# Designs tried in a protein design run: peptides against a protein of PDB entry 3NZW. Part 84

Target 1, 212 residues: chain A of PDB entry 3NZW
Amino acid sequence: TTTLAFRFQGGIIVAVDSRATAGNWVASQTVKKVIEINPFLLGTMAGGAADCQFWETWLGSQCRLHELREKERISVAAASKILSNLVYQYKGAGLSMGTMICGYTRKEGPTIYYVDSDGTRLKGDIFCVGSGQTFAYGVLDSNYKWDLSVEDALYLGKRSILAAAHRDAYSGGSVNLYHVTEDGWIYHGNHDVGELFWKVKEEEGSFNNVIG
Target 2, 222 residues: chain B of PDB entry 3NZW
Amino acid sequence: QFNPYGDNGGTILGIAGEDFAVLAGDTRNITDYSINSRYEPKVFDCGDNIVMSANGFAADGDALVKRFKNSVKWYHFDHNDKKLSINSAARNIQHLLYGKRFFPYYVHTIIAGLDEDGKGAVYSFDPVGSYEREQCRAGGAAASLIMPFLDNQVNFKNQYEPGTNGKVKKPLKYLSVEEVIKLVRDSFTSATERHIQVGDGLEILIVTKDGVRKEFYELKRD

## One batch from the design tools (peptide; aimed at target 1 T21 K33 G48, target 2 D126)

Design b2_p27_8_s1 (made by RFdiffusion4, then SolubleMPNN; from b2_p27_8, 18 letters changed)
Fold by OpenDDE base, seed 3:
Structure b2_p27_8_s1 (fold): chain B 212 residues (1-212), chain C 222 residues (1-222), chain A 27 residues (1-27)
Amino acid sequence: as target 1 above (212 residues)
Amino acid sequence: as target 2 above (222 residues)
Amino acid sequence: MVKKYSLEDLPKIGAFEVHAVGSEFSK
């Protein structure tokens, strides 16, 4: 798995691969590693598929309950704290979760929290999470700047996941790409890694370790 | 060492068509190298046009299916006999599976039916309740043999238009019910030849807007 | 021999490590 999220002048980019594995077996190439909690809030998934899917769905329910009770959307801070508190209660039980809670509220602006099953909760501008995270960071860190255009930021997110998919055997399938703005998240499609690879190689002249 | 799980073998296969879905399973039940039964159905009509199979440890599978059937009953009771949608069924099954997260059901679960738009739907679950809607999925003993075949024949993976030097992919299209049934039969026939835990009989449940029908085919009995 | 169940056989969506970057990094 490779997931990433980063803040820039245009909001938040979220990009994830779609491969799931069971040992050496590719269980799926089409896993949805982003949960759309509400129109302004996303959660990413890394680790145990069931743990992430179950508890982030649960989180979605908690967020909705908050909205109903408080007549206001839950903050990214509060949403991430709910999840963090939950997984902390299960500390040592064997949950495996590495998540990013990404969203926008009026009071917070675009915000990213990292939450994992070890009890870590971090607010930040850039996170890559998963077995391919170091490969993603290699591309992302080298090209990141706050003043990226939306187009460049989207490409950078996609390109970083592609790099990870190329080198990490546990990452692949496709890239799901999101842009979070003040108006909510926008889905920017599913990009097959195979097709994307050849396109990028041709356009950039990159991936020269592979003969095209 | 404590081992509460058995493995009763078998294989299941789900394929979603345009306006139908199929869920198929062999009828062999085996422990180690001993055939317990040559006809033990493992694909069930659960009502509301939902068919279900949980393949692996049969005791766990049976328990899970029974719990789901009960859940359907309670759903009707609580919601004035409202039909349970396939997506809601999937969520329900997730809760059943994840409720035993720390002592899981040792099964690969597949359900099939129609979505709310009348399109074929197949959902696949891991033992602890992660699930995904897919066009096709194989589960069980011969899943590793069948799944690549399904990738090729249902999703047309690695198929290209002739004369294009591999540059143009074969276009995706829905398969007819006849094509799907043939594909299922071929899959299980092949699996039976190469896997001792698959064989004896094949039951195919076909879900359409008109309900669930069953087809049965003989497999090798070796 | 009966296959023994292991959680290692469950679908995984990658191991993870923590590395954070940001101008407003906080907990």
Scores: peptide ipSAE 0.200, ipTM 0.812, DockQ to the pose 0.058
OpenDDE base, seeds 1, 2, 4, 5: peptide ipSAE 0.024, 0.068, 0.131, 0.032; ipTM 0.775, 0.806, 0.812, 0.790; seed 1 fails the geometry check

Design b2_p27_8_s2 (made by RFdiffusion4, then SolubleMPNN; from b2_p27_8, 15 letters changed)
Fold by OpenDDE base, seed 2:
Structure b2_p27_8_s2 (fold): chain B 212 residues (1-212), chain C 222 residues (1-222), chain A 27 residues (1-27)
Amino acid sequence: as target 1 above (212 residues)
Amino acid sequence: as target 2 above (222 residues)
Amino acid sequence: MVKKYPLSSLPKIGPFAVNRVGSEFDT
């Protein structure tokens, strides 16, 4: 698995692979590792598939309840805190989660929180999470700038996941790409890694470790 | 160390068509190398045009299916006989599975039906309740033998248009019910040849807007 | 077969049960 999110001048880019595994078995190549909690809030999934799907869906329900009770959208800080508090209560039970809660509120602006099953909750500008995270960081950190255009930022997110998919055996399938703005998240499509790899290789002259 | 789980073998397979879905399973039930039964159905009509199978440890599978059938019944009571949608059924099954997160049902679950638009739908579950809607899924003992075949024949993986030098993929298209049944039969006959836990009989449940139809085929009884 | 989105640092949740016979749960 490789998930990433980063803040830039144009908001937030979220990019994830779509491979699920059970040991050495590729269980799926088409998993959605982004949950759309509401039009302004996303959650990413890494770790146990069921743990992430179940509790992030639960989180969505809690966020909706907040909106109904308080007559305003939940903050990214509060949403991430709800999840963090929940997983902390299960500490030692064996939950496996590495998640990013990404959203945009008028109060907070573009915001990313990392939350894991160890109870860690971190606010930050750049996170990569999963077995392929170091490969993604290698590309992302080398090219990241706050002043990236939306187009360049989208490409960088996509390209970082592609690098991880290439080197990490547990990452692959496709890249799901999101742009989060003040107006909400925008889905920027599903990009098959096989097709994307050859396109990028040709256009960039990269991935020269693979002979065409 | 005591293992509370058994393995009753068998294989199941779901394929979604355009306006239908198929869920198939062999009828062999085993323990270790002993055949317990040559005809023990494990694919069930649960009502509301939902078919379900939970393959692995049969005791857990039966328990899960019973609980889901009860859930369907209660859904009707609570919601004025409203039809349970396949997506809602999938969510319900997730909760059934995850409710035993720390002592899981030792099964791979697949359900099939029609979505609210009348399109074929297949959902697959891991033992603890992760789920995904897919065009096809194999589960059980011979899943590793069948799934790559389905990738090639249902999802047309690694197939290209002739004369394009591998640059144009074969376009995705829905298969007819006849084509799907052929693929299912070929899958199970092939699996039976290579896996001792698969064989005896094949039961196929076909879900359409008109209801659930059952077909049965003999497999090798080796 | 428990589906995972593998993490680099988290211990892999081992198979719940190891059957003596090969099954989809052995992975």
Scores: peptide ipSAE 0.248, ipTM 0.745, DockQ to the pose 0.103
OpenDDE base, seeds 1, 3, 4, 5: peptide ipSAE 0.039, 0.220, 0.039, 0.217; ipTM 0.655, 0.748, 0.736, 0.742; seeds 1, 4, 5 fail the geometry check

Design b2_p27_8_s3 (made by RFdiffusion4, then SolubleMPNN; from b2_p27_8, 15 letters changed)
Fold by OpenDDE base, seed 2:
Structure b2_p27_8_s3 (fold): chain B 212 residues (1-212), chain C 222 residues (1-222), chain A 27 residues (1-27)
Amino acid sequence: as target 1 above (212 residues)
Amino acid sequence: as target 2 above (222 residues)
Amino acid sequence: MVKKYALSDLPKIGPFEVNAVGSEFET
């Protein structure tokens, strides 16, 4: 798995691969590792598939209840805190989660929180999470700037996941790409890694470790 | 360490068509190298045009299917006999599985039916309740043999248009019920040849808007 | 098979080992 999110002048980019594994078995190439909690809030998934799916779906319900009770959208801080508190209650039980809660509220602006099953909760501008995270960081950190255009930021997110998919055996399938703004998240498609790889290789002259 | 689980072998397979879905399973039940039964059905009509199989440890599979069938009944009681949608069924099964997160049902679960638009739907589950809607899924003993075949024949993986020098992929299209049944039969006959835990009989449940139809085929009894 | 969105270090799902030999439940 490789998931990433980063803040820039144009909001938030979220990009994830779509591979699920069971040991050495590729269980799926088409997994949705982003949950759309509401039009302004996303959650990413790494770790145990069931743990992530179950509890982030539960989180979505809690966020909706907040909106109904308080007559306003939940903050990214509060949403991430709900999840953090939940997993902390299960500390030692064996949950496996590495998540990013990404969203936009008028109060907070574009916001990213990292939450894992160890009880860690961090606010930050850049996170990569999963077995391929170091590969993604290698590309992302080398090219990241706050002043990226939306187009360049989208490409950088996609390109970072592609690099991880190329080097990490546990990442692959496709790239799901999101742009989060004050108007909500925008889905920027599913990009098959096989097709994307050859396209990028040709256009950039990159991935020269592979002879076509 | 003590192992509370058995393994009763077998294989199941789901394929979604345009306006139908198929869920198939062999009828062999084994323990280790011993055949317990040559005809033990493991694919069930659960009502509301939903078919289900939970393959692995048969005791756990049977328990899960029974719980789901009960859930369907309760849903009707609570919602004025409203038909349970396939997506709602999938969510319900997730909760059943995840409710035993720390002592899981030792099964790979697949359900099949029609979505609310009348399109074929297949959902697959891991033992603790992660799930995904897919066009096809194999589960059980021979899943590793069958799934790559389905990738090629249902999803047309690694197939290209002739004369394009491998630059144009074969377009995705829905398969007919006849084509799907042929693929299912070929899958199980092939699996039976290479896996001792698969064989004896093949039961196929076909879900359409008109209901659930069952077909049965003999497999090798070796 | 217990599906994972792989991390570099994943904990075991339970305190016990399951029979995974020759089955789809291999991890």
Scores: peptide ipSAE 0.332, ipTM 0.783, DockQ to the pose 0.093
OpenDDE base, seeds 1, 3, 4, 5: peptide ipSAE 0.296, 0.320, 0.310, 0.316; ipTM 0.766, 0.780, 0.774, 0.776; seed 4 fails the geometry check

Design b2_p27_8_s4 (made by RFdiffusion4, then SolubleMPNN; from b2_p27_8, 10 letters changed)
Fold by OpenDDE base, seed 4:
Structure b2_p27_8_s4 (fold): chain B 212 residues (1-212), chain C 222 residues (1-222), chain A 27 residues (1-27)
Amino acid sequence: as target 1 above (212 residues)
Amino acid sequence: as target 2 above (222 residues)
Amino acid sequence: SVKRYAPSELPKIGPFAVNRVGSEFDV
């Protein structure tokens, strides 16, 4: 798995691969590693597929309950705290979760929290999470700047996942790409890694380690 | 060391069509190298036009299917005989599986039916309840033999339009029920040749708007 | 000890580690 999220002048970019594995077996190439909690809030998934899917779906329910009770959308801080508190209660039970809660509220602006099954909760501007995270960071850190255009930021997110998919055997399938703004998240499509690889190679003159 | 799990072998396969879905399973039940039964159905009509199989350890599979059938019954009681949708069924099964997260059902679960738009739907589950809607999925002993075949023949993976020099992928299209049945039969006959835990019989449940139809085919009795 | 389904046998969407180095950009 490779997931990433970063803040920039235009909001948040979220990009994830779609491969699931069971050892050496590719279990799926089409996993939805982003949960759309509400129109303004996303959760990413890394680790155990069931743990992430179950508890982030549960989180979605809690966020909806908050909205109903308080007549206001839940903050990114509060949503991430709910999840963090939950996984902390299960500390030592063997949950495997590495998640980013990404969203936009008027109070907070664009916000990213990292939450994992060890009980860590971190607010930050840039996170890559998964077995391919170091590959993604290599591309992302080399090209990141706050003043990226939306187009450049989207491309950078996509390109970073592509790099990870190329080098990490546990990452691949496709890139799912999101842009989070004040008006909510926008889905920017599913990009097959195979097709994307050849396109990027041709356009950039990159990936010269591959002949073709 | 006590192992609470058995492995009863077998293989299951789901394929979604445009207005139908198929869930198939062999009828062999095995323990180690001993055939317990040559005809033990593992694909079930659960009502509401939902078919289900939980393949792996048969005791766990039977327990899970029974629990789901009970869930369907209670859903009817609580909601004035409202039909359970396939997506709601999938969510329910997730909760059944994840409820035993720390002592999982040792099964690969597949359900098939029609979605709310009348389109074929197949959902697959891991032992602890992660699930995904897919066009096709193989599960069980010969899943590793069948799934790549399905990728090629259902999802047209690695197929390109002739004359395009590999630049244009073969377009995705729905298969007819006849084509799907053929693929299922070919999958199981092939798997039977290469896997000792697959054979004896093939039961196919076809879900359409008109209900569930069953077909049976003989497999090698080796 | 009861042999349970090992987590390693479950489908995974990858291990994770966090790089804690975050720069706050002044907006």
Scores: peptide ipSAE 0.052, ipTM 0.753, DockQ to the pose 0.063
OpenDDE base, seeds 1, 2, 3, 5: peptide ipSAE 0.054, 0.040, 0.099, 0.045; ipTM 0.649, 0.754, 0.743, 0.744; seeds 1, 2, 3, 5 fail the geometry check

## One batch from the design tools (peptide; aimed at target 1 G48)

Design b2_p28_1 (made by RFdiffusion4)
Pose (drawn by RFdiffusion4):
Structure b2_p28_1 (pose): chain A 212 residues (1-212), chain B 222 residues (1-222), chain P 28 residues (1-28)
Amino acid sequence: as target 1 above (212 residues)
Amino acid sequence: as target 2 above (222 residues)
Amino acid sequence: SDPIGKTVKELYEEAEEQAEKDTAYSTK
């Protein structure tokens, strides 16, 4: 698994791979590691497939309950805390999740929170989570500028997940892209590494190792 | 010490067609190197046009299927006999499985039917509720032998248009019920050849808008 | 002869171990 989300001039970019594993067995290449909590809230998934899916779906129900009660969209900070506090209650029970809660509110602007099953909760501009996180940090950190165009930022996030899907035996499948503005999240497609790799290699001249 | 889990072998397979779906499983039940039964059904019609199989530790698989069938019964009681759609059944199974997160049903579960548009649907589950909708899925002992074959023959993976220099992928035309039954039978004869826990019989449940039909085929008994 | 592959229980254990490793993170 490789997931990343970063803030920049044009909002937030979120990118994830879609591989699921059972050890060295590729369980699936077509899993959705991003959950759309609501029109302005996204959650990313890494770790235990069932823990992430179950608790992030539950988080969506909790955020919806907040809107009915307070007649107002839940903040990114509060939404990430609900998950952070829930996971903390289970500390020591073996839950396994590396998560990112990304969204936009007038009150907070573009906002990213890293939340994991250890109970760690961090606000930040850039996060890569998962077994492939270092591979994504290698490409993303060396080409990141706050002033990236929406187009360039979307590409970097996509390219970073691609770098991780190439080097990490536990990452791959396809790349799912998202862009977050004050008007909510915009889905930017599912890119199969099976074609995305060769295309990027030709057009970019990178991946110079692998023989084509 | 006491081990609450055992392995009863068996293999299950699910393929979704445009307007149908199938869930197949061998009828052999095993413990270690012995055969408990050559015919012990493992794929069930749970009503509302849903078939399911929870494969792995059979006691857990039975408890789960029994609990789900009772769940459909109560769904009718509590919601004015409304039909439980396959998507709803999948989310329901997720909660049943995750409910035992700290003492799991040790099973790999697959369900099949039609979605609300009448299209074929297959869902497969992780032991603790992780699930996804798919075109096909192999589960159980021979899953590692069969899933690669299905990726090739069902979803045409790694296959290209001849003479296109590997540039044009083989189109994703869709399989008929006849072509699916062939892939299923071939899959199980192959699995019976290479995996010692697969054999004796093959029972397929076909689901259409008209309901659930069953077909049975003998397998090698060695 | 021996069975090929892993049981559901063994696969689940391996998945949980990998899930533990899958929680690593990097940030700027």

Design b2_p28_1_s1 (made by RFdiffusion4, then SolubleMPNN; from b2_p28_1, 14 letters changed)
Fold by OpenDDE base, seed 3:
Structure b2_p28_1_s1 (fold): chain B 212 residues (1-212), chain C 222 residues (1-222), chain A 28 residues (1-28)
Amino acid sequence: as target 1 above (212 residues)
Amino acid sequence: as target 2 above (222 residues)
Amino acid sequence: ALPVGLTVRELYELAQELAKKSTGFRTL
């Protein structure tokens, strides 16, 4: 898996691959590694598919209960804390989760929290999570600026996942791309890695280790 | 050493069409190299136009299917005989599987039916309840043999339009029920030739708006 | 066969060990 999220002047970009594996077996190329918790809040999935899918869906229910009870959308800080507290209760039980909770509230602005099954909870501007994270960071860190246009930021997110999909055997399938603003998240499509690779190679003159 | 899990072999396969879905399974049940039964059905009509199979350790599979059937019954009691939708069934099965996260059901689960728009639907699960909706899925012993074939023949992977020099992919298109049944039969006949845990018989459940139909075909009895 | 006479705790621990050895989990 490779997932990433970063803050910039235009909000948050979230980009993820879609491959699931079981050992050396490619279990799926079409997994949704982003959960749409509400119109303003996303969760990303890396690690055990069932652990992530079950508990992030549960988190969505907790966020909805908060909204119903408090008559206000849950903060990104509170949502991430609920998940962090949950996984901490299971510490040592063998959960495998590397998640990002990404959202936009009027109080917080654009906000990203990293939460993992070890009980780590971090607020930050840039995270890459999964077996391909180092490959994604290599591209993302080299090109990241706060002042990126929305178009450039979307491309950078997509391009960083593509780099990871190319080098990490456990990442691939497609890139799912999101832009999060104060008005909510916008889905920017599913980009098949097979097609995207050749397009990017041609347009950039990159990936010269592969002879076309 | 205590091992609570067995492996009863077999293979299952789901394919979604436009207005139908199929779920198929062989009828061989084995332990190690011994055939326990040549006719032990593992694909079940669960009501509400939902068919289900949980392939792997048969005791776990049977337990899971029974629990789901009970869940359907209780859903009717609690919701004034409302039909359980396939997406709600998938969520329910996730909870059944994940409820045993720390002593999993040793099974690959597939369900098939129609979605709320009347379109064919197949959902596949891992042993602990991760799930996705797909056009096709193979599970069980010969899944590694069948799944690549389904990728090619259902999802048209690695197929291109003639005369486009490999630049235009073959467009996705729904298969007819007859085409799907042919693919299922070819998949299982081929798998039977190469895998000792697959054979004897093939049972296919076809879900349409008119209900569940069952077909049976003989496989090699080796 | 399940060993006869295991406590609830022993069964829990055994289940945990078996879960760690379980195959077929999808990983992201």
Scores: peptide ipSAE 0.368, ipTM 0.795, DockQ to the pose 0.050; fails the geometry check
OpenDDE base, seeds 1, 2, 4, 5: peptide ipSAE 0.356, 0.367, 0.360, 0.362; ipTM 0.788, 0.799, 0.796, 0.782; seeds 1, 2, 4, 5 fail the geometry check

Design b2_p28_1_s2 (made by RFdiffusion4, then SolubleMPNN; from b2_p28_1, 12 letters changed)
Fold by OpenDDE base, seed 2:
Structure b2_p28_1_s2 (fold): chain B 212 residues (1-212), chain C 222 residues (1-222), chain A 28 residues (1-28)
Amino acid sequence: as target 1 above (212 residues)
Amino acid sequence: as target 2 above (222 residues)
Amino acid sequence: KEPIGQTVRELYEAAQELAKKSTGYRTL
């Protein structure tokens, strides 16, 4: 898996691959590694597929209950804290989760929290999570700046996942791309890595380790 | 070391069509090198136009299917005989599986049916309840032999339009029920040739708007 | 095969070890 999220002047970019594995077996190329918790809040998935799907879906229910009780949307801080508290209760039980909770509230603005099954909860501007994270960071850190245009930021997210899909055997399939703004998240499509690779190689003159 | 799980072998396969879905399984049940049964069905009609199979350790599979059938029954009691949708069934099965997260059902589960728009649907589960809706899935002993074939023949992977120099992919299209049945039969006959845990018989459940139909075919018995 | 005279805890632990080794689990 490779997931990433970063803040910039235009909000948040979230990009993820779609491969699931079972050892050396490619279990799926089409997994949805982003949960749409509400129109303003996303969760990303890395680690055990069942652990992530189950508990992030549960988190969605808790976020909805908050909205019903408090008559306002839950904060990104509070949503991430609910998940963090949950996984901490299961510490040592063998849950495997590396998650990012990404969203927008009027109070917080665009916000990203990293939450993992070790009980770590971090607020930050840039995270890459998964077996391909170092490959994604290599591209992302080299090109990131706060003042990116929305177009450039979307491309950078997509391109970083593509780099990871190319080098990490456990990442691939497609890139799912999101842009989070004050008006909510916008889905920017599913980009097949096979097609995207050749397109990017041609347009950039990159990936010269592969003969066309 | 003590192993609480058995392995009863077998293989299952689901394929979604446009307005139908199929779930197929062989009827062989084994333990180690011994055939326990040449006809032990492992694909079940669970009501509400949902078919289910949980392949692997048969005791766990049977337990899971029974629990799901009971869940369907209780759903009707609690919701005035409302039909359980395939997506709701998938969520329910996730909870059944994940409820045993720390002592899992040792099975690969597949369900098939129609979604709320009348389109064919197949959902596959891991032993602890991760799930995905897919166009096709093989599970069980010969899944590794069949799944690549399905990638090529259902999802048209690695197929390109002639004369395009590999630049235009073969377009995705739904297969007819006859085409799907042919693919299922070819898959199981091929798997039977190469895997000792697969054979004897093939039972195919076909889900349409008109209900569940069953077909049976003989496989090699050696 | 060891005799099935194991405690529920031993069965649980064995199941956990088997689960960790299971190639059936999907990893993202």
Scores: peptide ipSAE 0.380, ipTM 0.796, DockQ to the pose 0.063; fails the geometry check
OpenDDE base, seeds 1, 3, 4, 5: peptide ipSAE 0.378, 0.375, 0.368, 0.361; ipTM 0.798, 0.794, 0.789, 0.771; seeds 1, 3, 4, 5 fail the geometry check

Design b2_p28_1_s3 (made by RFdiffusion4, then SolubleMPNN; from b2_p28_1, 13 letters changed)
Fold by OpenDDE base, seed 2:
Order: structure tokens, then sequence, then C-alpha cells
Structure b2_p28_1_s3 (fold): chain B 212 residues (1-212), chain C 222 residues (1-222), chain A 28 residues (1-28)
């Protein structure tokens, strides 16, 4: 898996691959590693597929209950804290989760929290999470600027996942791309890695380790 | 060391069509190198146009299917005989599986049916309840032999339009029920030739708007 | 910044190792 999220002047970019594995077996190339909790809040998934799907879906229910009780959308801080508190209760039980809670509230603005199954909860501007994270960071850190245009930011997110999909055997399939703004998240499509690779190679003159 | 799990072998396969879905399984049940039964059905009609199979350790599979059937019954009691949708069934099965996260059902589960728009649907589960809706899935002993074949023949992976120099992929299209049944039969006959835990019989459950139809075919019995 | 404790990479490696041992477990 490779997931990433970063803040920039235009909000948040979230990009993820779609491969699931069972050891050396490619279990799926089409997994949805982003949960759409509400129109303004996303969760990303890395680690155990069942652990992530189950508890992030549960988180979605808790977020909805908050909205019903408080008549206000839950903050990104509070949503991430609910998940963090839960996984901390299961510490040592063998849960495997690496998640980012990404969203926009009027109070917080664009916000990203990293939460993992060790109970770590971090607020930050840039996170890459998964087996391919180092490959994604290599591209992302080299090109990241706060002042990126929305177009450039979307491309950078997509391109970083593509780099990870190319080098990490456990990442691949497709890139799912999101842009989170004050008006909510916008889905920017599913990009097959095979097609995207050749397109990017031609347009950039990159990936010269592969002879066409 | 004591192992609480057995392995009863077998293979299952689901394929979604446009307005139908199929779930197929062989009827062989084994323990180690011994055939326990040549006809032990492992694909079940659970009501509400939902068919289910949980392949692996048969005791766990039977327990899971029984619990799900009971869940369907209670759903009707609690919701005035409302039909359980396939997506709701998938969520329910996730909870059944994940409820035993620390002592899992040792099974690969597949369900098939129609979604709320009348389109074919297949959902696959891991032992602890991760799930995905897919166009096709193989599970069980010969899944590694069949799944690549399905990628090629159902999802047209690695197929390109002639004369395009590999630049234009073969377009996705739904298969007819006859084409799907042919693929299922070819999959199981091939798997039977190469895997000792697959054989004897093939039972195919076909879900349409008109209900569940069953077909049976003989497989090699060696 | 490396998260204090087991890195997501280490967790992923552990999950992969567990998935190798646990037939059928999907890892992301």
Amino acid sequence: as target 1 above (212 residues)
Amino acid sequence: as target 2 above (222 residues)
Amino acid sequence: KEAPGRTVRELYELAQEQAKKSTGYRTL
C-alpha cells in the first residue's frame, strides 16, 4: 500500500493506490483505500484490510452520531481522537492500521491527522503511509510547495503514488485521487497505473529504467 | 501442536453479469488425502436472492452460513419482511466475521446476487471480514489457478484491440449467462486436472430477477 | 518524521508476515 495526504494553499490532496496483497499473492487491484466519512471528511487505509475497513466504518458511524447529537459536524481533531482512543484500547491485541483522517471544518481549516494501531496520533501537513511511503516521499518532498496550484498539487499526488506503485511490489493497480476544500471533497477519478505509467513516461521523459 | 482448524479443500467461483450473478462450487470434500464426500454442496441459497459460500474449513463455513441464514430470518422479523439487499448482506457478513477477529472462521466467503438496480453483484471476504464488490472472484484450493484466468476472460486483462500496437485495451463488456457458465465449467475442469482437492461435481447457482436456478455438472472423480 | 514507536513500515511488514502465516488475510 501507498497512501498520501498533504496540505497546500488550495486545501488537501489525498492519493492512494488500490492493491491488496496476501503475502506474495495479489489479492485485488481494485480496493478502495479511502472511506468517505462525510462530504468534508476522508479516512485512508493501510495495514490489515479488515481492521481498517471495520474500524473506519465504525468511525463513520461515530462521526454521524456526533452530528446528530451536537447538530454540528465533528472536527477533524475529534474524529481522529475517537479512532486513536479506540485503537489504543486494543493496543497489543494485534490490530494493524495506518490511517490518515483528512478533512475541512470552518474552525480548523484543512486538517490532516495520522493515526496508527500503536496509538500514535500526529497532526501534520504531509504524510505518506504504507510499504511504498518512502518512494512516495521521494517524489513528494522533492516537488512540494505550499503555493502549488490545484492542478499541480493533484498531479503531484498522483505522480507520487505512481512512483511508489512502480517501485513497491505491494502497491499498484490504480490511483484514487481526492481534493478536499472548504466546499468538501472532490473525487478526481481512478487512474490505472499501467496506462498512467506510459503516459507519464512519454510526457515527462521519466522512468528511463524501463525500456519501451 | 494442536491445530483447531481443518482444511476440507474445494474451490468456489463467483461471476457477476449485467442482470444476473453466478456462484459455483465443486462438491468434493476432503481431509488430507482422503475424500470424505463426492457430493457435499457448499453453495447455498440464503433467501432474498442471495447465494453464499464459505470455503475452507467446512465446520466454520457451515457455522457462518447458518448464522447468516439466521440473520436473514431476524432481519425479516425486525423489518416487516423487507428484502435484505446484497450490500446490507455484505455488511452483516463482515460483522459476523470480524466478531471472531481473534479466533477467525477459517474460510474464504463469496456471496452473489443482484444489487438494488438489478445488476449482478459479487462480494468476496477474507477470514476476518474485509470485503470488496468485484466482477469475479475465485476462492479456495484452486483459486490461484482460476483467478488469473478470470482476469483474462471476464475482465479482459492483457487483451488489446488488434492493429492498435497494444495501445487500445479490449473494452469491458458484460458476458451472457451462457458465456459465464462456459467459463465456470472450463475453470473447474481445468482446476480438477491440476488440483487433487477439486473434483467430483460442480454445482452452479444462478441468480436472476426471477430467482435462483441450480445447475449440476459432473467433474473428474479421480 | 518517523513516528515514535513502530513505523507504519514495520507495522506493514508485520502485517505482511502475518498475512503469509494467515491464509487469506488481505493487507493494504
Scores: peptide ipSAE 0.391, ipTM 0.783, DockQ to the pose 0.043; fails the geometry check
OpenDDE base, seeds 1, 3, 4, 5: peptide ipSAE 0.375, 0.380, 0.371, 0.381; ipTM 0.787, 0.785, 0.748, 0.780; seeds 1, 3, 4, 5 fail the geometry check

